# Ledger of designs, part 177: peptides against a protein of PDB entry 1MQS

Target 1, 223 residues: chain A of PDB entry 1MQS
Amino acid sequence: ILKMLFLNKDLNNNDNITTITDDIFNQQEIIWKVLILDIKSTATISSVLRVNDLLKAGITVHSLIKQDRSPLPDVPAIYFVSPTKENIDIIVNDLKSDKYSEFYINFTSSLPRNLLEDLAQQVSITGKSDKIKQVYDQYLDFIVTEPELFSLEISNAYLTLNDPKTTEEEITGLCANIADGLFNTVLTINSIPIIRAAKGGPAEIIAEKLGTKLRDFVINTNS

## One batch from the design tools (peptide; made by RFdiffusion4, then SolubleMPNN)

Design b2_p27_2_s4 (from b2_p27_2, 8 letters changed)
Fold by OpenDDE base, seed 4:
Structure b2_p27_2_s4 (fold): chain B 223 residues (1-223), chain A 27 residues (1-27)
Amino acid sequence: as target 1 above (223 residues)
Amino acid sequence: SLKEKFKNGFNSIIKDLTEEFKKLVKE
């Protein structure tokens, strides 16, 4: 999330949000941006970041995508919204109206191919593709097995892990469930994966659990 | 707490679709 707020620049993954924001704020000129959210992403952002964190990240204002928003044609916008047809249409409309100077689009979950194509088609028609600087989606890349990519379809996992109301027990349980799912996937494809996970968060916990499961399995299978 | 660690250090894995998007726009 913090990386997104800094336009997906390389950040040190070992630093906490406060340290990163302080360092960047003190060392670099901040780029003021607008943050566009939906209901789901608002919950995510609110659970992870404080108002001061947003300010330090250069977020001058944040608004809901469905709300009436004043045009800020000289200000870049970060969209962090669900990958839906509705949101895509709104983004394209905002593009058409030159509501912002630049568009940094981040979808809260994996963007289906059909929606990516739809977005591209609509943007192509506008002739304003140059204003689209980034298109990102949240991608859970725990297992890389080329040439094929596999994903677990666990709804709201990210939100649950980031919700301040979520208990530690719930988090632990969810991480275990995810690890089990990944383990099953690995067994299904019959290939040992390279596990990649962000450090310092749930992904690392899941990766550790998965690693343990795989090691145990290998030991038991070779015995 | 584990929750605090997540809050302070949590960073999602993001996939960059920009190049693919730009390719599609040109088609």
Scores: peptide ipSAE 0.424, ipTM 0.760, DockQ to the pose 0.344; fails the geometry check
Fold by OpenDDE base, seed 3:
Structure b2_p27_2_s4 (fold): chain B 223 residues (1-223), chain A 27 residues (1-27)
Amino acid sequence: as target 1 above (223 residues)
Amino acid sequence: SLKEKFKNGFNSIIKDLTEEFKKLVKE
């Protein structure tokens, strides 16, 4: 969610998890944005973020997508809404009316292919596709807390991953094995975790691989 | 807390559809 508020930019910070939240707000230039929500996403945001967090992320105004909103043609907008035909139509109408300068669209769950095509078709007709900067979908409905502690029992994994003499190929192979193990574990506990990993190292590689596997699984299971 | 854990999640299950979207717009 925080990443979304910062326009899904990659944070090049090798800091530990404990300092990342503070670093995100302290090291980046604040770009003022409008946050557009629906009822579902409002509940999600309210449960996770404080008003001060939104402010620090540069959210000057937040509003419901179905509410009448004043045009802010010089301000970028972040949409975080359900993937519905209704919301897509509203976004396109906002685009047509030049309500905001840029559009960063984040759907709260998977966007069906037909709706993606509909969005693209409508945007194409407007001739304003350049204002659509991002289209993301997420799987927040499946996100649960990770297990407290478990082990894959891979021999010398920590030493191998932290040894500067270990080759990239060895790291990649080991990361793949770890990701597979984690994936199987997640499936076994029948919950999709929030993935947390240190940046700039093997943990990030594992997290990315795991995320991809989980995304593919969820898409295939819900389809 | 659960709230803090969620807030500090680094990699939620997300998919970047931007390129696919742009491709569809051009078709």
Scores: peptide ipSAE 0.432, ipTM 0.762, DockQ to the pose 0.324; fails the geometry check
Fold by OpenDDE base, seed 5:
Structure b2_p27_2_s4 (fold): chain B 223 residues (1-223), chain A 27 residues (1-27)
Amino acid sequence: as target 1 above (223 residues)
Amino acid sequence: SLKEKFKNGFNSIIKDLTEEFKKLVKE
């Protein structure tokens, strides 16, 4: 998240993460930016960063993407929002209206190819593609609630998994979604976990799915 | 802490789509 707030400048440096963070904080000139969020990313940011952290990163104002926002044509904007058609349309509209000087777009999860193409097509029509400085996607499908605890914030997961009317297909789908979220979390923290789950229930199914995903990933990256 | 790991761990999973995006805009 901090890298995003510093316009992902450190992504090109092969230096150790610890050294990079110190160098970023020692930068003499803070570029003031606007941070555009949605409901999901607001929760994510709030769980990880304090107001002072945002200020240190040069975030002057943060707003919701769906809110009416005043034009700041001389100020660069960082978007950190879900990869949806709605958000893409809003970003393009903001671009058309010259709402900000530069656009740094970060999607909270993987951007599907079709949406990337849609974004590109709409931006091409505006003739203002030069204002789009960055397009990133990441895997932030979780909220850190405590120093050693996080939540995927999947609504009614417990109810769905324990409702006798829930179909096997629905359970499988939900477990897959949870496993995907956990997988993204593991990748985000860059640490392979020891997975522990209660036996005989959905937790075991999720653990197995996650284990498979992690094993496949490790094999593919070491290969 | 998990929070610190989250703050620092972005490097491993962030994908830069900028070049692909720019290519698509020119097509």
Scores: peptide ipSAE 0.432, ipTM 0.776, DockQ to the pose 0.642; fails the geometry check
Fold by OpenDDE base, seed 2:
Structure b2_p27_2_s4 (fold): chain B 223 residues (1-223), chain A 27 residues (1-27)
Amino acid sequence: as target 1 above (223 residues)
Amino acid sequence: SLKEKFKNGFNSIIKDLTEEFKKLVKE
């Protein structure tokens, strides 16, 4: 959630596994933003964040998406709302009305393809697609825990992943296997982990694959 | 704490749809 409030900026690989939170709060420049919520996301935000946390994240104002909101054309907005046709229509209307300078859209659950297409179609008609900076899916209806250190005991994984002679296909295959193992571990311990991986390497590939699997699982479980 | 983990945990299963969205806008 905090990452979202900081516009999903990539955390610089600082050596120390500091919490994502610590890295985000150490950013020197506070960008003031508006946070638009719905009833469901309000409950989520309220459960994990204090008003002071929002302020620290640069949230000056937070409002419900269905409420009448004053235009702030020079202020970027973060939407954190359910993926519904109604919310999409409101977002598009806000875009048409130049309510905010930039739009960072975060849906609280999986956005169906048809709704993504609808959003894109409506935005295209406005001619203001450049103001849409981000579109993200975020799943919130799960318990997040940090797993203990463990090993999948895959032979020569490190060597294979770091060998320059290893083909992209081999790396992809191995990463898929690792992701499968991690996914199974997550299911076994019945907790969803916070995934952290080094950028620009196999670890990132694994993290992405694992994330996809977890998202799919959450969607299927909640459907 | 679980609360602190929850603050950061959502980042793990975020899907970036921005590029796909931009592509659809151009179509």
Scores: peptide ipSAE 0.425, ipTM 0.761, DockQ to the pose 0.335; fails the geometry check

Design b2_p27_3_s1 (from b2_p27_3, 8 letters changed)
Fold by OpenDDE base, seed 5:
Structure b2_p27_3_s1 (fold): chain B 223 residues (1-223), chain A 27 residues (1-27)
Amino acid sequence: as target 1 above (223 residues)
Amino acid sequence: STPLTLRNIFKVEDGKVVLDLSNLFSP
């Protein structure tokens, strides 16, 4: 939790929360930020941290995600909320409205792939993906870098594609899995996207597979 | 452990949604 409050920077291993906060307070410049919680995460935070601890961590304001919150366009925000469609939609709306300067999103439990894809898609449409600095869940750590957000396993995919021991079958399988993920994401869009891919690489394979899936889907749904 | 990098492959160009895979596997 403290790691989250300090934007997932490495903290000294101390058993005492007070010691950690004091050390950080004395050694580092405090970045003031807003903490956005839900009912469940509020209970979690309250069980381990005192109000003074939050203040020492640079949390100037904490609010519930479902509450009306005033815009603070010059202040970064930390979200610590359940990985639900509702919360994702609220976060995206906050992004659209430029409610905060930066968004550090921490989900309280595992973020399902479908929700990650939904988040990525919605953020992309806003054109403000650069404001999403981090996405974390209980099991995964993500850094969202501009300008593009996609795929839980891009790092693994990259490693797999660059491993000389990887077979063509494995590459094809990987591309198919990526295409499936993309397909599911596209289905949430009311229009068929223009697919752009470089020729002669895995991207082209993915584009072709995705194109086929989309065409098949359109034919089957209109039938 | 280093965080996984997620890149946005969806763009809006001229009012149209574009799925850009050009940098999907770029380091």
Scores: peptide ipSAE 0.141, ipTM 0.756, DockQ to the pose 0.286; fails the geometry check
Fold by OpenDDE base, seed 4:
Structure b2_p27_3_s1 (fold): chain B 223 residues (1-223), chain A 27 residues (1-27)
Amino acid sequence: as target 1 above (223 residues)
Amino acid sequence: STPLTLRNIFKVEDGKVVLDLSNLFSP
């Protein structure tokens, strides 16, 4: 939750809330944000954070997603809401209306593939995909850009794979990262997919890694 | 830096979900 409030920056998980907030407050300029919640997430936030914690995290205002909210076009917004069609529609409407400057979307649980596709489709139609900075659920970190398309937050993947100077270690590392992203994506669907990949390239490496992860997951969830 | 885009990688074939990585790195 704290990670979310700080725009999913890397935080030391071993630190308590007070230490984290104090460190960030003292070391970095506070970015003031709006926090958009629903009833369920409000309960969650209230159970773990105090008002002072929110303030230290730069949350100036928090409101319910279904409430009539005033536009703050120069202020970034963090959404922490349930992955429902209704909430997605509201977020998209907020995007269309330029209600906020930037959108950091965090779903409280796994976002089903169908809803992800719906979000992607609607966002693409708005032409304002650039305003969506982050989309998270319990498993995924992605950016929605167009219908039936999402982007993994893996920088320079194409450049790395096509650069002749890239080392085997770098390729392996990249493939691992991609496999991790795909694994999280697969978890949003209700079935374990058959993985198809061309032989002899990075795709095969990814497929192998992903397959292993999926097998391990199935074994662990069924024991 | 550009993120890795995933397009139409999930398909249904013979009633099974297929994750097709064949075009993952295609321009």
Scores: peptide ipSAE 0.148, ipTM 0.780, DockQ to the pose 0.504
Fold by OpenDDE base, seed 1:
Structure b2_p27_3_s1 (fold): chain B 223 residues (1-223), chain A 27 residues (1-27)
Amino acid sequence: as target 1 above (223 residues)
Amino acid sequence: STPLTLRNIFKVEDGKVVLDLSNLFSP
């Protein structure tokens, strides 16, 4: 928790909270931050930290995620909240509205893949992925960039596409896998997207496959 | 193994979501 409050920098775990906060405060300029919590994380924070600890850690304001919060566009925000669809939507909305300067997202438990994909998709639409500096959960610890935020985790895609020994069948297979991944992502959107792809390449194949999958899905869902 | 990353693939144009695959395979 204390590590989170210092933007997940390495801390000496052998020191108590007071010593750590005092040392950091004395050694460097404190970065003032907003801490956004939910009901569960509020209980967690309250059990471990005192108000004075938060202040020494640079937390100038702490609020509940569901509360109406005033914009602080020049202040970085630390989210420490449950990995829920609702919280993700709120974070994305805060991102859209430029509520804070930077976003450090810490989920209180494991973030399911579907929610990660949802987050990635929504963030990609905003075009403001650069403002998301960190995303953490129980198992993930990474700095978020646009390319890294959303990955289909398809192994050796670029190698396969650029290897002259790759057969047409292999390319088609790869494109099918990509289309499947995209399909799952698209399902998180409330509408069927317009698919744009250049002609004459793998992108066209993917677009066609994805289009077919979406059409089939719509037909099957409406029948 | 290098994963395939997606870059700026979703856009909103004229109130509609556009999935742009134009740069999907561009390094």
Scores: peptide ipSAE 0.123, ipTM 0.761, DockQ to the pose 0.351
Fold by OpenDDE base, seed 2:
Structure b2_p27_3_s1 (fold): chain B 223 residues (1-223), chain A 27 residues (1-27)
Amino acid sequence: as target 1 above (223 residues)
Amino acid sequence: STPLTLRNIFKVEDGKVVLDLSNLFSP
């Protein structure tokens, strides 16, 4: 899986995922990528990787293949999905629409020859075969669980935010906790992001708190 | 206790990382 996230480059042999990601992050420039998953592969990824691991691997955003996804024509995409006709058709449609700059396709299991041929044929028709950089299938030997991918362990966050009885103070406190979690996440990518948030809601509060934390950190680091 | 799931909050635009919190609280 880690190899896939690094565009199937050779990785150092290590049993600790965090150590691997740290080592790679320190040794080379991160290539920022989009990760496209399906339900099954989401479970697989979430069972073995943490949010920080994905970020350090250059995975900034993840989406389900069936979800509506915004075009990122300058960003390479990694597909990690089941080898089905449906997924192949979606990938080809994404290719046709120039949704991403490059396509690294990794199937979660063996790709049947007929489907490979179908993929090749459809890609050929688009005239954009040069954007398909890799096509792999994988033998997965992982214990699959059903944890939520990209989660912060903040108890009752949604309940608190959606409860009309929640006080402004409680919301502010929750936002502070979220900002702390995001701050720790941002530190792992060793980059100061541009923060966008809608005005007049919890997102703005989080953005402000996070921005302050980041600014303070930068000042302290440069001193 | 339910965790807060981060969904598509990090993006890359013009070579910069963007943290988009617009949909942070969407289930």
Scores: peptide ipSAE 0.124, ipTM 0.754, DockQ to the pose 0.339

Design b2_p27_3_s2 (from b2_p27_3, 9 letters changed)
Fold by OpenDDE base, seed 2:
Structure b2_p27_3_s2 (fold): chain B 223 residues (1-223), chain A 27 residues (1-27)
Amino acid sequence: as target 1 above (223 residues)
Amino acid sequence: SKPLTLRNYIKEENGKLILDLSNLFSP
C-alpha cells in the first residue's frame, strides 16, 4: 500500500509505516497527490493507514471514485479501485476531462483480460495515454510508456493464427512481433519472469523468442 | 510502444515471477 502511495517506488519496509513516512517526509519533498478509492479499497486503506499517514504520504485529498470530484488538473491522481467496467469507464472519463495531471492506476485485484483490453481501447481513443503513468493490479506492476498502453493485439493475433489462409511466415512474423512487444513490456518490470508456454503452438515460438531476447538482454546489461 | 497486456499472464510462484503464455491465444 505504501509503495502505491509513493508511486510504486521501492521502499524499505523494514520499519513501521510511521517511521517510513516520517523518514520520507524528512528526507525528500513530498509529491502531493489525490487518492481515488472505492468502498472496498477504502476499507483496505483504513485498516492499514491512518489519515495522518496518508497526509504524510502526500495524499492531500482522498475521494470515492463514484463521487463528484472537482478537477485538479495540476495534481497527480492515484486510483486504488476494484477492476470493474464501471471504474474503468470513470477513470477514462476522468482522463478525457483532464481531471488530473497524471494517472496512477492500481487495481485492488487482478484485472481481467477483457477489462484490460477495454481500458486500453478506451484510453487509446482519448489520445491522452501519456497521462497514464502506471497501471498495476495485484499480480502485475508496470510503468506505462507512450505512445501506446497496450500494443499487443492478441485478438487479432488469435484470428490470424486460426485463419487457415495464414502462412507459416506470417505466423512467425506475428510471433516475433508479439515477442518483441512482450520483451518491451517485461523491461518495465523489476524482474525477469520465467516464461511458461504450451508446446507445439505459437505460444512456444513466442516464448522461445522472448526467452532469447531476455537472455541476451541480461548478458548485455551485465557485460 | 510497450504492450501492457501482461497483467493477465503474470503470476508469482514460490517467489518467482511467471509469465504464463498458455492462454495467450485462447478465446
Scores: peptide ipSAE 0.150, ipTM 0.757, DockQ to the pose 0.257
Fold by OpenDDE base, seed 1:
Structure b2_p27_3_s2 (fold): chain B 223 residues (1-223), chain A 27 residues (1-27)
Amino acid sequence: as target 1 above (223 residues)
Amino acid sequence: SKPLTLRNYIKEENGKLILDLSNLFSP
C-alpha cells in the first residue's frame, strides 16, 4: 500500500510505516497527491494506514470515486479502486475533464482483459494517454506505464482485422505496430518468453515479428 | 513488476515463461 502511495517506487519494507514515511519525507521533497478510493479500498486502506500516515505519504485529500470531486488540475491522482466497468468509465471521464494533472491507476484485484482493452480504447480516444502514468494490478503486482498500455492497439486491431475492406498491407502494418508494443513491453521483464501463436492468422504474424525483434535484440546486445 | 498488458497472455509451463498469443484477437 505504501509503495502505491509513493507511485510504486521501491521502498524498504523492513521498516514500520512511520519510519518509512518519515524517511521519505526527510530525504526528498514530498509530492502532494489525491487519493481516489471506492468503498472496498477504503476499508483496505483504513485497516493498514492511519490518517496521519496518508498525510506523511503526501496525500492531501482522499475521496470516493463516485462522489462529486472538485478538479485539481495541478495535482496528480492515485486511484486505488476495484477493476469494474463503472470505475473505468469514471476514471476516463476524470481524464476527459482534466480533473487531475496525472493519473496513477491501481486496481485492487485482477483486471480482466476486456476491461483493460476497454480502458485502453477509451483513453486512446481522449488523446490524453500521456496523462496516464501507470496502470497497476495490485493483486498480481503487474504494472503498465505509459505508453505501453496504448501501444498494442488491440481494441482497434480487432475491428480493423475483421473489416473486409482492410488491405493486407494495413494488416501487416498493424501487426508490426502490435509487435513493437509487445517488444517494448517484454523488455521490461527479466526473461525472454517463448512466444506461442496459432498458425494462419494475424497472431502468427505478430509472433514472428516479435520473435525476430527479440532475437535481434539479444544478438545486438550480446546478452 | 510485470507489465499488465502481458498478464493475460503470460503463463509458466515446465519452468519456462510462455507468451501465448492464441487468443489475442478473440472476442
Scores: peptide ipSAE 0.171, ipTM 0.751, DockQ to the pose 0.251; fails the geometry check
Fold by OpenDDE base, seed 5:
Structure b2_p27_3_s2 (fold): chain B 223 residues (1-223), chain A 27 residues (1-27)
Amino acid sequence: as target 1 above (223 residues)
Amino acid sequence: SKPLTLRNYIKEENGKLILDLSNLFSP
């Protein structure tokens, strides 16, 4: 949670939250940002952090996602909300209206494949994908480091894929998640690339899944 | 392995965009 509030930068591991916030506050310039929550995430934040912790993290204001919020086009926003169709639609609407300068999206639990695809599709249509800097859930890390450049991290992906104890089902599932992330990335460049992968490994599985997803997307979009 | 980024995996060959996953799991 603290990592999220500092835009998912690496933090020193310490069990004392106040010490962590104090150290960070003293070491770097404060980035003022808005925190957007839902009812569930509000309870989570309140159980872990104090008001002073939020302030030291640069949170100038926090609001519920379903509340009417004034535009702050020069202020970055952190979303920490449940992965639901409703919340995704609200975030996309906020993006369309240029409500904030940058969007750092953190889902409170795993984002389902269908919702990730929906998010990617809607964002692609807006033409404002560059304003989405991060998308996180419990398993997926999607980061925009510079204009039109994206990075994707899957929690323990490489370790899992190379662990001999990992089942085929787990491998295929993980490959599907990676393909989903790549799908979102590809949509941002407004061009469908040729996918190249070595045969006989996870890369091939990813390539096949991504290819299918892209083809299906094109068919559905053009129909 | 390298993280999944456009910088690392996207390239242009013969006027076509290529998403090259050949080195996705290379050490």
Scores: peptide ipSAE 0.146, ipTM 0.760, DockQ to the pose 0.322
Fold by OpenDDE base, seed 4:
Structure b2_p27_3_s2 (fold): chain B 223 residues (1-223), chain A 27 residues (1-27)
Amino acid sequence: as target 1 above (223 residues)
Amino acid sequence: SKPLTLRNYIKEENGKLILDLSNLFSP
């Protein structure tokens, strides 16, 4: 939670909340932020942090996502909310209205792929994807740009792959795009994974393409 | 490229990292 409040910067300090906040406060200027919560996350935050902790973390204002909130166009926002369609829509609406300067989105639980893509799509439509700086959940950590949001396009691929009118060339193209996205993801980790995919389907095609890309990359990096 | 981690697809088995695409197209 503290990491989130400090925009997911690496906190190397395993000390208590007070020590961490004091250290950060002394080391760098506090970035003032607004914290947007829902009912569930409010309970979570309240159980872990005191009001003074929030202040030390640079939280100038905190409010519920469903509440009417005053615009703070020059202030970055941290969302810590459940991964629901409703919350995503509200976030996007806040983005559209330029309610905050930057958006750091932290979901309280796993963000389903369909919702991630929904978020990405809606953000893309706004033309303000640059304001989305982070999206986090228990399984996803990334700094968001518009191209990155659509790097995998899993939902679209699924629809296309299940459309009987889709050609093999289109399937191959989609698989290549997904493989590219995965490739970029893999490059962000310091190890090359073993790729596992079900045989006889698009996943296998993706796996093969990804494998080739990774092998080529390794070869080219080592020459 | 900016950091993008899909941890839900990456797991460790027997000391090796595995990118599991089994659920990639699961609805």
Scores: peptide ipSAE 0.174, ipTM 0.764, DockQ to the pose 0.240

